# Ledger of designs, part 73: peptides against a protein of PDB entry 4N78

Target 1, 186 residues: chain A of PDB entry 4N78
Amino acid sequence: HFQVICRLLGYQGIAVVMEELLKVVKSLLQGTILQYVKTLMEVMPKICRLPRHEYGSPGILEFFHHQLKDIVEYAELKTVCFQNLREVGNAILFCLLIEQSLSLEEVCDLLHAAPFQNILPRVHVKEGERLDAKMKRLESKYAPLHLVPLIERLGTPQQIAIAREGDLLTKERLCCGLSMFEVILT
Target 2, 155 residues: chain B of PDB entry 4N78
Amino acid sequence: MAELQMLLEEEIPGGRRALFDSYTNLERVADYCENNYIQSADKQRALEETKAYTTQSLASVAYLINTLANNVLQMLDIQASQLRRMESSINHISQTVDIHKEKVARREIGILTTNKNTSRTHKIIAPANLERPVRYIRKPIDYTILDDIGHGVKW

## One batch from the design tools (peptide; aimed at target 1 L174)

Design b2_p27_1_s3 (made by RFdiffusion4, then SolubleMPNN; from b2_p27_1, 12 letters changed)
Fold by OpenDDE base, seed 3:
Structure b2_p27_1_s3 (fold): chain B 186 residues (1-186), chain C 155 residues (1-155), chain A 27 residues (1-27)
Amino acid sequence: as target 1 above (186 residues)
Amino acid sequence: as target 2 above (155 residues)
Amino acid sequence: SPFLEVANRPDDELEKVEAESLAELAA
């Protein structure tokens, strides 16, 4: 599934795939689809307004079907144009799903890294327990796991630099504030 | 480096040779002690001399073994230290490369991203005046314009 | 975005460190 794909490709692989998909989509939109749309616009009825709601869904559908009968019956539209539209749709869905999967992976990474980055989880306070005391206990529990401070204390300057950089990279994820899908829709 | 080289090329091989030579020497000492005991009129003295030589020989062998063992251990320690340093260096380089690759990858994917925007809901208002359906009049549609697009058939 | 900001940070320091490390290994 898409999660596995995300794991295998990583950021770079996902980027490459999405770029290629965008190229394909662009090619389809600017090519066959555009030409069909132009042709359809030329043959579209000049006056085709929304019928009254009193006609009901079947009546409304029949009305539009009748108005567009010649267009709907055009064989090439079904075989070529709709196929291309389906391909575009599939590409969009693919991008959406891969982004969602990537976001899940990133969230998992953030959660796993949290204990090492002085990020304490939200805790439930039991009856009779003070929040402050529990927080202090958690802080004490996780204090030895704080990686960057530990390395800063015990590591070489090079190790410290790498640790800081790694920590920053770990904290900053795409899902925190960025969307790829919005770009695709533009 | 010089110490390791000395250990590998001189001290350890030398120690091994010395130990081998000591074996030969022990055999000679044993033969001497045996002959001395047989030939001596004072057996007690000969026995004491044998004990002395035996003790001395054992002590010397023990010393040689200990020296050789220490040299080997020292050699291994130096080599282990060198390997650890090398590992550390390789690890550092590897991490640096990984970070770099990660940044590059992030740049590549980043160009495909925008800031998340909150979805705005727009109210759609229905048109006030709905017209009655107009009678459909079929007009001939010329689809030949599409013949050059896709798999269209030319008439 | 912080993500992009981090990604766009110059790798000069890392490259320098890498070069130094490679030099050390080669020595």
Scores: peptide ipSAE 0.249, ipTM 0.751, DockQ to the pose 0.586
OpenDDE base, seeds 1, 2, 4, 5: peptide ipSAE 0.248, 0.242, 0.228, 0.239; ipTM 0.755, 0.750, 0.746, 0.751; seed 2 fails the geometry check

Design b2_p27_1_s4 (made by RFdiffusion4, then SolubleMPNN; from b2_p27_1, 14 letters changed)
Fold by OpenDDE base, seed 3:
Structure b2_p27_1_s4 (fold): chain B 186 residues (1-186), chain C 155 residues (1-155), chain A 27 residues (1-27)
Amino acid sequence: as target 1 above (186 residues)
Amino acid sequence: as target 2 above (155 residues)
Amino acid sequence: SPFLEVATRPTDELDEVIAEARRELEA
């Protein structure tokens, strides 16, 4: 599903969606959530110590549940605050999944473009084969597919310029060095 | 351009007219040959004359057809070449536009990106002193302070 | 980022490309 979304939206569409999501998240965090957090901080028990590890995970959970029982029972927290937190969480997850899907698509594109860009795959050398000979064979095999050099030889100046620019755009992807999710987390 | 115009406006229409005229002339020649054969005392001579006229007429028509066909082919070749040039130009524009759109899109998404940083794994350190369990005293919490934020719950 | 650098590189103006294409069509 996310792969399809990435294909449909493209870079621009993804950017727009993410920007809007960030705005929503920011609004939620600075608005309702912040207010609830401030209020909760005021009513939080002064002494909420970590229970002894001897109680185990269930006992610790029960302890904290008991300490926070009055807070958890507050209806508005359950409805409004938790809903907003859920929305924030969903937005973050959505962004993560979009980025992952986009990265996969970009990697696939890079792999498909590689033969045309003089990028040779990693060659596994079988026992007894010379690496150099195998590499030379691969180079010879893919040499006719080198698009930019081919166009440089046969194409018009305009075609050459477009080919070069297209080649650069093809090579440079977000997945090569950029992360959107890190920005969202900050 | 000038050659194409000549072909379209002069040569091809002229060739078509010539063919039409040749058709009418052939009919006249046929009538003449028929009448000449009937009226001639020397039928062999008349037949030979008819053969000569027929051959000449057919040759002329063949020439006219060939000329017209060649002109049409030439016209089509010129038009095809023009279309190819136009296509090339359109493709160039289209590609340039696509590249521009791609660059714009990349700029937009780029604002939302940062360089991949290898996150250092933070070591979780457990606190050294386990605090003594404090007896839990439940105190009622007044949530009326939240009434301004939500629908207000009266406790 | 190389990605952004490529995106910020100047491209030929569309108007110039269109103008050139028109010239080619008229020739």
Scores: peptide ipSAE 0.210, ipTM 0.744, DockQ to the pose 0.598
OpenDDE base, seeds 1, 2, 4, 5: peptide ipSAE 0.208, 0.000, 0.157, 0.152; ipTM 0.747, 0.671, 0.730, 0.731

Design b2_p27_2 (made by RFdiffusion4)
Pose (drawn by RFdiffusion4):
Structure b2_p27_2 (pose): chain A 186 residues (1-186), chain B 155 residues (1-155), chain P 27 residues (1-27)
Amino acid sequence: as target 1 above (186 residues)
Amino acid sequence: as target 2 above (155 residues)
Amino acid sequence: SHHLTVITEKLTELSEHLTEVLTTLTS
C-alpha cells in the first residue's frame, strides 16, 4: 500500500501529506491531549516513592494500586487519552514508513538510470588484470549509452539544455543524502 | 514560408484561373473549327487544321493540370513539414514544463529534509606505525630513578 | 542506520527525563 501511495502522490503529494500530518499532531498535542495531561497530572499522586525491595513485590503491587487508583479508575483514559495518542503514533509511523517506501522507489529508479549515466558496478579481476585498466575498458563498451555526452555531440542547444536538467533530476534523489523523519520529530 | 505564400497567393490561384481560361478558350476554338470548316473551300484542309487544334487542345489541358497538380502537392508537403517542426517545438515546451513542475515538487519536500550524516570506512584500520618489538635487557635495581620526582633525596 | 541513531538519541533523552521525574517523585 505504501508503495502505491508513494508512486501516486509523488514528492509534492508526500510533502503536503507530511505537512498536514504535522498540523494534526500539533492540533492533538496542543489540544485535547494537553487538556487531559493537565487534568490527569492533578489526579496524579503528588509524590510516589519506589518501596524498598523488603516490602516485597506483592506489597509493592498493592502500594501502586492504591497510589494510582484515581488513574486506573479514570473513565476516559482509553476512549480519549489512549485513542488520541494512538492517532499521533500512527501519524508518526506513516511518516517513517512512507519515507522508507520512497527510498526504495528512488533506489530502483537510480538502478535503471545507471546505464545511461555512466555508472558501472565493480567487475571481476583475473590475474594480470587491473581494475583501473579494465573499468576504463568497460566504460568504453557502454560509451554509446552515456546520454548527456551523446546529446552534447549531436543535439541542438535546446535538446542539450533539456538533457542536462533531466539528467540532474534523475541522479538527484533523497536517498542519496537526505532524510525526513529527523525533521518530523524536530 | 516564402514558398508557401507564393503557392497560396499566386501560383495555385493563377494556374487555377489558367485552367478556367482553357475552359472558355476551348469552347471558342471548338466553334472556330466548326466555322472555319463551313467557310472552308478545302474540306480536307479544314479537317486537318481541326485535328491540329484537337491535338493541341489535349496537350494544353494535360499540361495545365500537371502543372497545377505539382503545385498542390508541394503545398501539402510543406504543410506536413510545418506540423513536424511544430510538434518538435511543442514537445520541448512540454519537457520544459515537466522539468519545472518537478523542481517545484522537489522544493516542497526539500523543506522537510536534512543531511543524513552517513559515511563508509574499513572494518579494521591498522596504525600508521606498528609497535616496535622491544628487546629485553637486564638492568639492576636502581633506588635513585624517583629522586627527580617531587622532593627527592639523594644518597 | 540513520533512523535508528535518531530514535536511539530520542530514547536516551526520554530516559533522562523519566529519571528526573522519578527522582522528584521519590524525594

Design b2_p27_2_s1 (made by RFdiffusion4, then SolubleMPNN; from b2_p27_2, 19 letters changed; failed a check: too like the target's own chain)
Amino acid sequence: SYVDEVLEKLKKELEELLKKLLALLNA

Design b2_p27_2_s2 (made by RFdiffusion4, then SolubleMPNN; from b2_p27_2, 20 letters changed)
Fold by OpenDDE base, seed 3:
Structure b2_p27_2_s2 (fold): chain B 186 residues (1-186), chain C 155 residues (1-155), chain A 27 residues (1-27)
Amino acid sequence: as target 1 above (186 residues)
Amino acid sequence: as target 2 above (155 residues)
Amino acid sequence: SYIDEVLEKLKKKLEELLEKLLKLLNE
């Protein structure tokens, strides 16, 4: 599903969606969530000592339940604050999955373009074969497919310019060194 | 352009008119030949004359048709060439627009990106609203990024 | 009579060809 979304939206669409999500997240965090957190901090027990280990896990749980009774009984926390936190979480997950999907698409594009851009895969050298000979053979095999040199030889100046720009755009992908998710987390 | 205009406005219409005129003339020639044959005491001579006129008329019509056909073909070739040029121009514009759109899109998404190699400095730097220039990472495509995607055949 | 028939046939064929050509040119 996310792959389809990435294909459909493209870079621009993804950017718009991500920006809007960030706005929503920011609004939720700085608004409702912050207010609830402040309220919770006010009602938080000032002195919450670790219960004695002698009470065991059930006793410790009861102790904390008693100390946090007012917080747990705060109905608005469950209905509003936790929902907003879910929304934030979902937004983050969405961004992550979109980035992952986009990266996959970009990688596929790079792989498909590679033969045309003189990007040769690392050839597995079997024992006894000279790497250099294999690489030369591969280079020779794919040399006619090099798009930019071909167009430079046969094309008009305008075509050459477009080919170069296209080549650059094809090579320069987010997956090569950029992360959106890191920005979102920040 | 001048050649196409001449073909469209002068040569082809002129050729059509000439062909039409030739049709009317052929009828006159036929009538003449028929009358000449009937009135002539020397039927053989009249027949030979009729053959000569017929041959001449056919040759003339054939010439007119050929000329007209060639002019039409030439016109079509010129028009086809013009269309091809227009197509090329449109394609160029389209490609330019697409490239531009892609660049804009990449700028927009680029604002939402950071360099992966930036040291994991956990400092949540507030996204400065600054239009971060889309850092085109001109780094060679490291396909090793794919090594973690799929059944990890560690090369 | 035979010559007249041949001439008439030739005339008709020529006319048909001319009409077809004219139609093609008017399109």
Scores: peptide ipSAE 0.016, ipTM 0.604, DockQ to the pose 0.003
OpenDDE base, seeds 1, 2, 4, 5: peptide ipSAE 0.014, 0.016, 0.017, 0.013; ipTM 0.618, 0.619, 0.616, 0.610; seed 4 fails the geometry check

Design b2_p27_2_s3 (made by RFdiffusion4, then SolubleMPNN; from b2_p27_2, 18 letters changed; failed a check: too like the target's own chain)
Amino acid sequence: SYIDEVLEKLKKELEELLKKLLELLNS

Design b2_p27_2_s4 (made by RFdiffusion4, then SolubleMPNN; from b2_p27_2, 19 letters changed)
Fold by OpenDDE base, seed 1:
Structure b2_p27_2_s4 (fold): chain B 186 residues (1-186), chain C 155 residues (1-155), chain A 27 residues (1-27)
Amino acid sequence: as target 1 above (186 residues)
Amino acid sequence: as target 2 above (155 residues)
Amino acid sequence: SYVDEVLEKLEEELKKLLEELLKKLNA
């Protein structure tokens, strides 16, 4: 589903969706969630001593659960704050999945474009074959597919300009070094 | 442009008219030859004259047809070339627009991106001194202080 | 298409005329 969404939206659509999601997340975090957190911090016990290790992990957990029971059972916290946190979580997950799907699409595009851009795949040399000879054969095989040089030789100045720009856009992809998800976490 | 216009406005219509006129003339020639043959005392001479007129008429019609056909073909070739040029221009504009749109889109999404950083997982330093659990006397939390907060922004 | 139709008609008429002339030439 996310792959289809990425294909349909393209860079423009993804950018718009991501921007809007970030706005929503920011609004939730700086608004309702922040207010609840501040209030909860005010009502939190000032002195919360760690229970003795002798109580074991279950006992310690029960202790903290008991101390926070009233806060956890607060109706508004459950209905509003937790729901907002879920929305934030879902938004983050959505962004992650979109980025992953986009990266896959970009990699596929790069792979498809590679023969036309003088990018040769790694040659697996079988035992007894010279790597250099095999590379030269591959280069010669794919040389006619080099689009930009071909257009530079046969095309009009306008076509050459478009070909160069297209080539650049094809080579420059987000997956090569950029992350949207890191910005979201930031 | 001038050549195509001449073909469309002058040469082809002129050729069509000439061909039509030729048909009318051929009919007249045929009638003349028939009457001449009937009225002539020398039938052999009349026949030879008819053959000559027939040959001439056929040659003239063939020439007119060939000229007209060539002009039509030339017209079609010029039009085809014009269409190809228009198509090329449209494609060029379309590609330019697409590239521009893509650049804009990439700028927009680029604002939402940062360089991939290998975040070193910082070791969570556990606090060394676990303070002894003081028996927490549960004071009832007065949640009424939170009542004023819950009037959520109706989105 | 119109030109082709005219050409076809002309060819047919020419053929008829030729046939008639040939018939007359062979009597």
Scores: peptide ipSAE 0.016, ipTM 0.609, DockQ to the pose 0.003
OpenDDE base, seeds 2, 3, 4, 5: peptide ipSAE 0.014, 0.014, 0.016, 0.016; ipTM 0.610, 0.600, 0.607, 0.606; seed 5 fails the geometry check

Design b2_p27_3 (made by RFdiffusion4)
Pose (drawn by RFdiffusion4):
Structure b2_p27_3 (pose): chain A 186 residues (1-186), chain B 155 residues (1-155), chain P 27 residues (1-27)
Amino acid sequence: as target 1 above (186 residues)
Amino acid sequence: as target 2 above (155 residues)
Amino acid sequence: STEEQEDIINKYKERNKDTVHNVFHAH
């Protein structure tokens, strides 16, 4: 699903959705969640020690049940507090997962562009062979496929300008050195 | 474009009217051969001149049509090439707009991004100078090696 | 095949690490 969502939205669609999810998270954190956090903070026990080991685990469980009774009995703790937090969590997960799908989408695009952009994989080296001497030979084999230099050789200035722009857009992807989840959290 | 204007404004309309002139002139020439036969004292001679005019009328109508047909074809060939150049220009404009829309979309998502500081190195990196193997040499106990440290006491 | 694909991807990352930021932040 995320794979399809990435393809159909594109960069502009994904960006707007992320910007809008930030507004939703802001609305919830500064809104209903904040209201309930302030309310439950007062219902909280002002102080609460952690009992020594001596008191045993069963007595510690009884102590925490008593100290946190008002939180355990709060009627809207699930239908509201947990629900709102779940929505915020899902919004964060969407941003993370959608970026991962976009990274997979970009790397596949780049793999198909490599033959037309003079990007060769490492070649096997037998005895008496140097990669320096061989990689250059392989580059000659795929020389007719190098798009930009061919158009600069036979193309019109208009075709050349358009080729340069398109070549730049094809080789520059977010997965080459950019990320978003960090900015989302910040 | 100059050859097209010449075809559209003069040569086609002209060659066309020259065809209409043939329409009117030939009906005159048909009457003349009938009159020249009637007035003619020599019916055989007047028939041979009618035949001459018939053959000449045929050669003329075929020539006028051929000339006009070549002009109409040249016009269509030129117009076909115009569409060919125009499509090429429209395609470049389309590519240019696509590049622009993409730049706008990338700019929009670029706000939500930062550098991912990732690097690549080796599993093991040996030091520039490996530790020299130091030979063992016996030396006596020396109770004076600390004399210069702090407030020493020499003996 | 996977190693070849990784080599290709690594070359894109090495070549474009300092330039991709300018493309996505262009005016």

Design b2_p27_3_s1 (made by RFdiffusion4, then SolubleMPNN; from b2_p27_3, 11 letters changed)
Fold by OpenDDE base, seed 1:
Structure b2_p27_3_s1 (fold): chain B 186 residues (1-186), chain C 155 residues (1-155), chain A 27 residues (1-27)
Amino acid sequence: as target 1 above (186 residues)
Amino acid sequence: as target 2 above (155 residues)
Amino acid sequence: SAEANEDIIEQYKEENKDTVGKYFHSK
């Protein structure tokens, strides 16, 4: 599903969706969640002393339950605040999955473009084969596929300009060194 | 442009008119040959004249058809070449627009991106000052406040 | 496949060292 979404939206559509999600997340964090956190900080016991170990685990749990009773019983926290936190979490997960899917699509594009852009696959040298001889064979095999040099030789000046721009746009991808998810986490 | 215009406005219409006029002339020639054959005492001569006129007329029509056909073919070739040039121009514009849209889209998404930080394993430099465990002065928790809540098993 | 994908990304990074992010970070 995410792969289909990435294909349909492209960079522009993904950017728009991500921006809107970030706005929603920011609004939730700075609005409702912040208010609930402030309220919780006000009702938190100023002095929560560790109970004596002599009460055992059940007694310690009961002590903390009593100290946090007002927080746990806060009905609005359970309904509104947790729902908003869930929405934030879902938005973050959505962004992550979109980025992963986009990266896969970009890698696929790069793999398809590589023969046309003088990007040779790493040659697995079998035992006894000269690496240099294999590389030369690969270079010779793919040399006719080099698109930009081909267009520079046969194309009009306008076609050459478009081919160069297209080549650059094909080579530059987010997966080559950029991350959206890191921006979301900051 | 001038050649295509000449073909469309002069040569092809002119060729069509010439072919139509040739049809009218063929009818006149046919009538003449028929009347000449009926009226002539020398039927053999009249037949030979009819054959000559028929051959000439057929040759003339064949020439007119061939000329017209060649002009139509030339017209179609010029038009096909013009369409190919227009298509190439449209494709060029389309590609330019698509590249521009892609550049805009990349700028938009680029605002949402940062360089992948190669996670240098920042050695969590444990703060050298291990804050000496502040001796928790165990203030005796007065648990008497909890005496009212628990079912104290009266031992 | 994963190794091949990493390899292709690395090769493109090396070729694009001077242009990486030009269109994404163009001010």
Scores: peptide ipSAE 0.296, ipTM 0.761, DockQ to the pose 0.430
OpenDDE base, seeds 2, 3, 4, 5: peptide ipSAE 0.015, 0.069, 0.013, 0.038; ipTM 0.642, 0.669, 0.645, 0.672; seeds 2, 3, 5 fail the geometry check

Design b2_p27_3_s2 (made by RFdiffusion4, then SolubleMPNN; from b2_p27_3, 14 letters changed)
Fold by OpenDDE base, seed 4:
Structure b2_p27_3_s2 (fold): chain B 186 residues (1-186), chain C 155 residues (1-155), chain A 27 residues (1-27)
Amino acid sequence: as target 1 above (186 residues)
Amino acid sequence: as target 2 above (155 residues)
Amino acid sequence: MEEANQDIIEQYQEENKDTVYKYFHSE
């Protein structure tokens, strides 16, 4: 589903969706969630000492349950705050999955373009083969497919310009060095 | 442009008119040949004249058709060349627009991006010593060791 | 697949000399 969304929206559509999601997340965080967090900080026990280890795990749990009873029983926290947190979480996950899907699409494009852009697959040298000889063979094999040099030789000035720009568009992908998700986390 | 216009406005219409006129002329020649054959005392001579006129008329029509056909072909070639040029221009414009749109889209998404922190993923150097997979023997957690520490309230 | 994908990204990074940021953030 996310792959289809990425294909349908493209860079522009993804940008718009992510911007809107960021606005929603910001609104939720700065609005309702912040208010509940402030309220929770006010009602939080100022002094919560670690109970003695002698009470065992059940006793410690009961102690904390008792100390936090008022917070846990706060109905609005469960209904509104947790729902908003879920929405934020879903938005973050959505952004992550979109970026991952976009990266996959970009990688596919790069893989398809590689033979035409003088990007050769890394050759696994089998035992006994010289790396240099194999690379030279690959270079020779794919040399006729280099699109920009081919068009520079045979094309009109306009075609050359378009080919160069198209080549650049093909090479410059987000997956090569940029992350959207890191911006969301910031 | 001038050549195409001349073909469309003068040569081809002129050739069509000439061909239509030739039909009328052929009818007149046929009538003449028929009458000449009927009236002539020398039927053999009249027949030879008819053959000559027929050959000439057919040659004339063939010439007119050939000329017209060549003009039409020339017109079509010029038009085809013009269409190819137009197509090339349209394609160039379309590609330029698409590239521009893509650049704009990339700028928009670019605002939402930052450089990937190449966290030097410390190459987890797989320790060379493949420590034998310690068979995780699930020792049942004997919770009885905790029986002596917790005063479980015997309800 | 994942290794191959990473390899292609690395090759394009090397080829483009880290120009990706400039390209997406160009005025």
Scores: peptide ipSAE 0.315, ipTM 0.802, DockQ to the pose 0.452
OpenDDE base, seeds 1, 2, 3, 5: peptide ipSAE 0.315, 0.312, 0.304, 0.306; ipTM 0.803, 0.803, 0.798, 0.805

Design b2_p27_3_s3 (made by RFdiffusion4, then SolubleMPNN; from b2_p27_3, 14 letters changed)
Fold by OpenDDE base, seed 5:
Structure b2_p27_3_s3 (fold): chain B 186 residues (1-186), chain C 155 residues (1-155), chain A 27 residues (1-27)
Amino acid sequence: as target 1 above (186 residues)
Amino acid sequence: as target 2 above (155 residues)
Amino acid sequence: EKEKEEDIIEQFREENKDTVYKYFHSE
């Protein structure tokens, strides 16, 4: 599903969705969640000492239940605050999955374009083959597919300009050095 | 452009007119040949003259048709070339616009990006000594110790 | 497959890191 979304939206659509999600997350964090956190901080026991071990695990649990009774019984915490936190979590997960899916699509695009851009795959040399000879064979095999040099030789000035720009657009992808998710976490 | 205009405005219309005039002339020649044959005392001579005129007329018409056809073909070739140039221009504009749109889109998404921190994957040097997974011997939690605490039944 | 993808990404990162950033953040 996320791959389909990435293909459908493209860079522009993803940017718009991510920006809006960030606004929503910001609104939730600075609004409702902040208010509940402040309220919780006010009702939080100022001094909560660990009970003596002599009370055993059940007694210790009861102690903490009693100390946190007001928080646990706060119905709005479960219904509103936790729901908002879930929404934030879902938004973060959505952003992560979109970025991952986008990166996969970009890698696929780069791989498909590589033969046309003089990008040779890393060749595993089998035992007994010279790396140089294998690389030379690959270069010779793919040399006719190099699009920009081909257009530079045969194309009009306008076609050459477009080919160069297209080549640049093809090579420059977010996955090559940029992260959106790191921005979301900050 | 000048050649196409000349073909469209002068040569092709002129060729069509010439062909039409030739038709009219052929009718006149036919009438002449018919009358000449009827009036001539030497029918054989008249027939030979008619054959000569017919051959000449057919040759002239064939020439006019061929010339006109060639001019039309030339016109079509020029027009086809113009259309191809126009198509190329439109494609160029379209590609330029698409590239521009893509650049704009990339700038928009770029605002939402930062440099990936190369997490130095600390090569977790697998410690050579695979510390034997300490077999977590689950000591059975003897829950019997808890039997006395919960039920306040003072026996 | 993931490992291959990471290797490809790393290869492209080494070659284009500075240009990619400039391109996406150019005004």
Scores: peptide ipSAE 0.136, ipTM 0.764, DockQ to the pose 0.447
OpenDDE base, seeds 1, 2, 3, 4: peptide ipSAE 0.073, 0.135, 0.107, 0.020; ipTM 0.722, 0.759, 0.750, 0.670

